# Ledger of designs, part 181: peptides against a protein of PDB entry 6B4J

Target 1, 315 residues: chain A of PDB entry 6B4J
Amino acid sequence: DITMQWYQQLQDASMQCVLTFEGLTNSKDSQAKKIKMDLQKAATIPVSQISTIAGSKLKEIFDKIHSLLSGKPVQSGGRSVSVTLNPQGLDFVQYKLAEKFVKQGEEEVASHHEAAFPIAVVASGIWELHPRVGDLILAHLHKKCPYSVPFYPTFKEGMALEDYQRMLGYQVKDSKVEQQDNFLKRMSGMIRLYAAIIQLRWPYGNRQEIHPHGLNHGWRWLAQILNMEPLSDVTATLLFDFLEVCGNALMKQYQVQFWKMLILIKEDYFPRIEAITSSGQMGSFIRLKQFLEKCLQHKDIPVPKGFLTSSFWRS

## One batch from the design tools (peptide; made by RFdiffusion4, then SolubleMPNN)

Design b1_p24_1_s2 (from b1_p24_1, 13 letters changed)
Fold by OpenDDE base, seed 1:
Structure b1_p24_1_s2 (fold): chain B 315 residues (1-315), chain A 24 residues (1-24)
Amino acid sequence: as target 1 above (315 residues)
Amino acid sequence: SLDEQILEEAKKKMEEKLKEFEKK
């Protein structure tokens, strides 16, 4: 399976990255620990500062992240920090930065869907300039949300239930599995972030270049989903999230083919979702139904709430 | 590249799925 090969390749690259900076992370030296913490803060704090307030502030954050990845010193926590402070600094920062982007999907976007767009446009712009960060974003995303690949992890003989639950993307703490609503909320946030990344480009970059992971991957995701059996609650939830965020962009890109696909979802795939939907899961089902019906009736996919406009970039 | 192969396969998969649907 080519999809699983791709998944595994990204995971292997991520694991190799971790091994590369293991010396930095496992060091007992006080100076190395200090450098690690400074680099971690420098990589993650700017991402946490991303907001919908002003385009100018977003540009400052982008420039700071790019400077750090470019080997330039940046101010963080009142200190001058550079990836050159340690031979493993760049690999560590790239990994932690990518991890933080995905975490913002998991946490911030999960709670505030509109936050997907400013986070995604920064991530896309950084990905364009630093492809390794993009690969690591995918690796982190795929690991936390296998449905972003998509594939469904399978239970293997001898596997602990908790490990299987973790593979499915659930958090398990103190032998307690995460509640379904919280699980779906986190998965939704990550899918929404992904759907935003594949359609957005940093406006101050070279727009003549091809998007490193563009809308063709959105079409890929849909193609894969539609060729898989639906999963209870998950498919209805994430398909809605995906289409709500990037459906308008896909419509513009694929036009007639997009509408054929949407009809296929409504008439062929949706009944399969219905067949596995329990009474307690009707919320996600109804939401998807209403979305599809509205879009087909109006022959339009609305621009998602929070989409960045020209006025945002002038602020 | 692997990325190109994945995208091409996905394109074909979607086209086939749509074709099958249109035959119903």
Scores: peptide ipSAE 0.641, ipTM 0.958, DockQ to the pose 0.790
Fold by OpenDDE base, seed 5:
Structure b1_p24_1_s2 (fold): chain B 315 residues (1-315), chain A 24 residues (1-24)
Amino acid sequence: as target 1 above (315 residues)
Amino acid sequence: SLDEQILEEAKKKMEEKLKEFEKK
């Protein structure tokens, strides 16, 4: 289908990117190795420094990332670093930067949901200026969290069980599959980050331009989910995560259509989730139920906790 | 573009899903 075609196109682009900078990655030259490490640090450290502390600090981080991607020298680890140090430097940095954004969803947002917003606004702003980084973000996100596409990977004949588990998004180490709670936590973080990205715009950019991957993709995600059979525990968890983060924004954009969709979820889709929910999985189910009931009763979706306000940008 | 096609298809899918629900 068209969704899988899109998925595959992004994966192919990501793979092609890796092949492009293979010379840098596989070099045994001491200087090349040093450049690689410097570029990797320059691409990833600023992302790890993103916090909810001050808007001014967030702007500094954004400017540093943008400068690096623009071929300007930046300070990293006490050294001047530029993508021009190697012909493959830009491709490598774009790939590693995108990978790091998704990793922050997987790790930081998973543990601290409010962290989604400052990370997402930087990612969105960088995506606006550097579309290739955005495509690579999607590629990394889709690979680690197929539910962000969304699709459910299927077991194919001849496939190893571990490979199938990895396709589903599980980490498998030493032939041991990740525990369900940890898996869902990581998936939640990535979905929350995605839901934040599609609604946020960098405030210091050209706001007249259309969001490169905006709320229309949120509507797309919901349309796809609602046309799929629910998956045990996963659907209830991620649907809640998605709606909690971007439901308010979707409500404002789609208005009556949003509420019709929410009623459809409550009355038609939710019973299907219930039918596949075991007694041990009631936590995610109950959380989704309570959220839907509260929102429908109050005719409002609350602004998510951690949403960036004007006061944040003045700090 | 493929992106535009995906968005348009998704829009239609949602509309159809809502229509089906309203007919129940």
Scores: peptide ipSAE 0.636, ipTM 0.957, DockQ to the pose 0.810
Fold by OpenDDE base, seed 3:
Structure b1_p24_1_s2 (fold): chain B 315 residues (1-315), chain A 24 residues (1-24)
Amino acid sequence: as target 1 above (315 residues)
Amino acid sequence: SLDEQILEEAKKKMEEKLKEFEKK
């Protein structure tokens, strides 16, 4: 399976990255520990500061992240921090930055769907300039949300149930599995972030270049989903999330083919979702149904709420 | 590249899926 090969390659790259900076992470030297913490803060704090408030602030955050990744010193916590402070500094920062972007999907976007767009546009812009960060974003995303690949992890003989649950994307703490609603909320956030990344370009970059992971990957995601058996509650939830965020962009890109696909979803795939939906899981099902019906009736997919406008970039 | 391969395969999968649907 080429999809699984791709998944594994990204995971291997991520693991190799971790191994590369293990000297920094495992060091008992006080100076190395200090550098590690400074680099970690420099990589993650700017991402946490991303907001929908002003485009100018978003540009400042982007510039700071880019400067850090470019080997320039940046101010963090009142200190000058640079990836050049340690030979493994760049790898560490790239990894932690990518991890933080995915975490913002998992947490911030999960709670505030509109936050997907400012986070995504920064992530996309950084990915364009730093492809390795993009690969690491995918690796983190795929590991936390296998449905972003998409694939359904399988239980293997001898596997602990908790490990299987973690592979499915559930958090397991103190032998207690995460509640389904919280699980779906986190998965939704990550899918929404992904759907935003694939359609957004940083407006201050070279827009003539091809998006490093663009809408063609959105089409890929849909193609894969439609060739998989639906999973109870998960498929209806994430398919809605995906289409709500990037459906308008896909419509514009794929036009007639998009609408054929949407009809296929409504007429062929949706009944398969219905067949596995219990009475207690009707919420996500109904939401998807209403969305599909509305879009097909109006022959339009609305621009998602929170989409960044020209006025945002002038603020 | 593997990325190009996955995109091409996905494109084909979608086309095939749509064709199958149109034949019903």
Scores: peptide ipSAE 0.648, ipTM 0.959, DockQ to the pose 0.780
Fold by OpenDDE base, seed 4:
Structure b1_p24_1_s2 (fold): chain B 315 residues (1-315), chain A 24 residues (1-24)
Amino acid sequence: as target 1 above (315 residues)
Amino acid sequence: SLDEQILEEAKKKMEEKLKEFEKK
């Protein structure tokens, strides 16, 4: 189908990117290795420095990333670093930057949900100026979290169980599969980051332009989810995560259609989720239920905790 | 574009889903 074609196209582009900079990554030359490490640090450290503390610091981080991607020299680790130091430098930096954004969803947002917003606004702004980074973000996100597409990977004949588990998004180390709680935590972080990206615009850019991957993709995601059979624990968890983060924005954009969709979830989709929810997995289901009931009762979805305000940007 | 096609398909899918639900 068209969704799987899109998924595969993004994965192919990501793989081609890796092949393009393989000379840099596989080089045994001392100078090339040094350049690689400098570029990797320059691409990833600024992302790790993103915080909820001050808008001014966030702007500095954004400007640094944008400068790097624009071929300008940036200061990193006490050295001047530029993608022009190697012919494959730009491709490498774009890939590593995109990877790092998704990793922050997987790790930082997973542990601190409010971190989704400052990370997402930087990612969105960079995506607007550098669409290839956006495509690579999607590629990394889709690979780590197929539920962000969404689709459910299928077991193929001859596939190893561990490989199938990895395709589902589980980490497998030393033949031990990741615990379900840790798995869901990581998936939640990535979905929350995605839900934040699709609604946020960098405030210092040309906001007259259309969001490169906006709320219409949020509507797309919901359309796909609601037309799929629910997956035990996963669907309830991620649907809650998604709606908690971008439900308010979707409500404002889709209005009556949004509420119709929410009622559909409560009345039509909930029973399907419940039918596959065991007594030991009721936590995620109950959380989603309570959220939807509250929203429908109040006819409002709250602005998510951590949403960036005007006061943040003045700090 | 492929992106536009995906979005249009999804829009249609949601509309159909909602329409079916309203008929119940």
Scores: peptide ipSAE 0.648, ipTM 0.959, DockQ to the pose 0.779

Design b1_p24_1_s3 (from b1_p24_1, 16 letters changed)
Fold by OpenDDE base, seed 2:
Structure b1_p24_1_s3 (fold): chain B 315 residues (1-315), chain A 24 residues (1-24)
Amino acid sequence: as target 1 above (315 residues)
Amino acid sequence: SLEQQIFDEAMAQFNKKLEEFEKK
């Protein structure tokens, strides 16, 4: 279908990017190796430094990343680093940067949900200025979390079970499949990051411009999810995560239509989730139930915990 | 664009579902 075509295009572009900088990554030359490592650190360390502590620090991080992507030299590890040090440097940095953003969703956000917002606002701002980074973010995200597309990978004839499990987003190491709780935790982190990205704009950019991947994608995502049969445990978990993070924004944007959707979820879709929920999966189910009931009762979706306020940016 | 087409298709299907639901 058209969604899979789009997904495939993203993956193809990502693969092509990898091929483009293969010379840099596979070089045996000592200088090239040094450059690669310097560029990798310059791209990824700033992302790791993103925190909820101060807006001023976040701005510094953003500026460093933007400078690097703009071909300007930046200080990293006590050295001056520039993408101009190698003809494949920019492509490499864009790829690694995008990968790192998604990894932060997978790891940091998974463990600390509030971390989604500072990471997302930087990612959104960088995406606005560097569209290729955004495309690569989507490529990495959707590959690791197909549910963010959304689609549910299917087992094909002749496919190895492990490969199918990997397609589903599970990590398989030494023929051991990741535990379900860890899997869902990682998926949650990535979905939360995505839900944050689509609603946030970097406050120091040109806010009059259209969001490069805005809230309309969230609305689309929900529509597509609701058009699909629920997947055991996964749908309840990720639907909750998504609504908790961007439900308030969707409510404000789509108003009456949002509430119609929420009622549809509660009255029509939720029973379908219930029907496939086992006793061992009641946690996710109950959380979603309580969230929906609370929101409908109060006629409000709360602002998510960790949402960045004006006070944050003044710090 | 592909993204716009995806959006339009998704919304069309969703709206149909919503209409059907509201008729119940």
Scores: peptide ipSAE 0.679, ipTM 0.961, DockQ to the pose 0.794
Fold by OpenDDE base, seed 4:
Structure b1_p24_1_s3 (fold): chain B 315 residues (1-315), chain A 24 residues (1-24)
Amino acid sequence: as target 1 above (315 residues)
Amino acid sequence: SLEQQIFDEAMAQFNKKLEEFEKK
């Protein structure tokens, strides 16, 4: 279908990017190796430094990333680093930066949900200025979390079980599949990051322009999820994660249509989720149920914990 | 664009589902 075509295009572009900078990554030259490592650090360390502490620090991180992507020298590891040090430097940095953003969703946001917002606002701002980074973010995100597309990978004839498990987003090491709780935790982090990206704009950019990947994609995602049969444990978990993070924004944007959707979820979609939920998987289902019931009762979706305020940007 | 087509198709199907639901 057209969704899978889009997904494949993103993956193809990502693969082509890797091929483009393979000379840099595969070089045995000592100078090239040094440049590679410097560029990798310059691309990834700033992202790892993103925190909820101060808006001023976040701005510094953003400016550093933007400068690097703009071909300007940046200080990293006590050295001046620039993408101009190698013809493939820009492509490499864009790829590694995008990969790191998704990794922060997978790891940091997974463990600390509030971290989604500062990471997302930087990612959104960089995406606005560097659309290729955004495409690569989607490529990495969708590959690690197909549910963010959304689609549910299917087992194909002749496929190895481990490959299928990996397609589903599980990590498989030494023929041992990842525990379900860890899997869902990682998926949750990535979905939460995505839900934050689509609603946030970098406050120091030209906000008059359309969001490069805005809330309409969130609305589309929900529509597609609801058009699909639920997947055991996964759908309840990620639907909750998504609505908790961007439900308030969707409510404000789509108003009556949003509430119609929420009622549809509660009255029509819940029974379908319940039908595929085992007694041991009721946790995610109950959490979603309680969230929706509360929202419907109060006719409001709360602003998510960790949402960036004006006071944050003044710090 | 392909993304717009995806959006349009998703919305069309969802809206149909919603309409059917509202008729119950």
Scores: peptide ipSAE 0.670, ipTM 0.960, DockQ to the pose 0.757
Fold by OpenDDE base, seed 1:
Structure b1_p24_1_s3 (fold): chain B 315 residues (1-315), chain A 24 residues (1-24)
Amino acid sequence: as target 1 above (315 residues)
Amino acid sequence: SLEQQIFDEAMAQFNKKLEEFEKK
């Protein structure tokens, strides 16, 4: 399977990255520990500060992240921090930054769907300038949410149940598996973030360049999902999340072909989802149904709530 | 590229599904 091959390549690259900065992370030296913590804070705090408040603030955050990745000193925690403080500093920062973007999808976007857009536009802009960060974003995203690839992990003989649950994306703590609602919420956040990334470009960059991971990946994702048997609760949930966030962009890009796909989903794929939907999962199913019916009736996909407008960038 | 191959394969299979659907 070429999709699994691609996924494995991403994971291998991520693992290799971890190995490259193992010296920094495992060091018992007090100075190395200090550098590690400073670099970690410098990489992650700006991402946590991303908000929908003002475009000018978002630009400041972007510039700070870009400066850090470019080897320039930045102020963090009252200290001057640079990736040049350690030979493994850049790799470490790129990894932690990518991890933090995905974590914001998993946590912030999961709770506040509108947060997807400011986070995504920064991530997209950084990805354009720093391709390795983008690859690491994909690695983190796909590992935490295999459905974003997409693939459905399978139980193998001899596998522990907890390990299988983790492969599916569940958190397991103290032998307790995450509740289904919390699991789906996290998966939704990550899918929404991904759907936002593939359609957004940093407005202050070179827009003449091709998006490093654009809408064609969204179209591919939908095609692959539709080529697969649906998974109970998951498919209906994530398909809705994806279409709500990037359906408008896909409509504009693919036009007639998009509507053919949407009809196919409603008329052909929906019965397959219904067949595996239990009474307790009807909420996700009904939500997707209503969304599709509304879009087909109006012949329009609404611009998602939280989409960044020109007025945002002037603030 | 591997990504392009994935795209092409996914779209080929999807288009086949769409064609079958449109024949109904």
Scores: peptide ipSAE 0.684, ipTM 0.962, DockQ to the pose 0.769
Fold by OpenDDE base, seed 5:
Structure b1_p24_1_s3 (fold): chain B 315 residues (1-315), chain A 24 residues (1-24)
Amino acid sequence: as target 1 above (315 residues)
Amino acid sequence: SLEQQIFDEAMAQFNKKLEEFEKK
């Protein structure tokens, strides 16, 4: 289908990017290896430093990343680093930066849901200035979390079980598949990050421009999810995560249509989720149920915990 | 664009589902 075609195009572009900087990656030259490591650190360390502490610190991180991507020298590990140190430096940095953003969703956001917002606003701002980074973010995100596309990978004839498990987003190490709870935790983190990215704009950019990957993609995602048969445990979990993070923004944007969608979920889609939910999986189902019931009762979706306020940016 | 086509198709299917739901 056209969704899979789009997904494949993103993956192809990502693969092409990897091929482009293969010379840097595979070099045995000592200087090239040093440059690679310096560039990798310069691309990833600032992202790992993103926190909810102060808006001023977040701006410093953003400026550093933007400077690096713009070909300016930045300080990293006590050294001056620039993408101009190698002809493949820019492509490499863009790829590693995008990968790191998604990894922060997979790890940091998974463990600390509030971390989604400062990470997402930086990612959104960088995406606005550097579209290729955005495309690579999508490529990494969708590969690790196919449910963010969304699609549910299917087992194909002749496929190895481990390969199928990896396609589903599971980590498989030493022929052992990841535990379900850990899998869902990682998927939740990535979905939450995505839900935050599509609604946030960097406040110091040109706000007159259209969001490079805005809420319309969130609305599309919901529509596609609802058009699909639910997947056991996964659909209930990620639907909750998505709505908790961007439901308020969707409500404000789509108003009556949003509430119609919410009613459709409660009255029509919930029975389908329930039908495939085992007794051991009731936790995610109940959480979604309680969220929807509360929202419908109060006719409001709360602003998510961790949402960045004006006071944050003044700090 | 391909993204726009995806959006349009998703919305069309969703709207159809919503209409069917509202008729029940």
Scores: peptide ipSAE 0.687, ipTM 0.963, DockQ to the pose 0.773

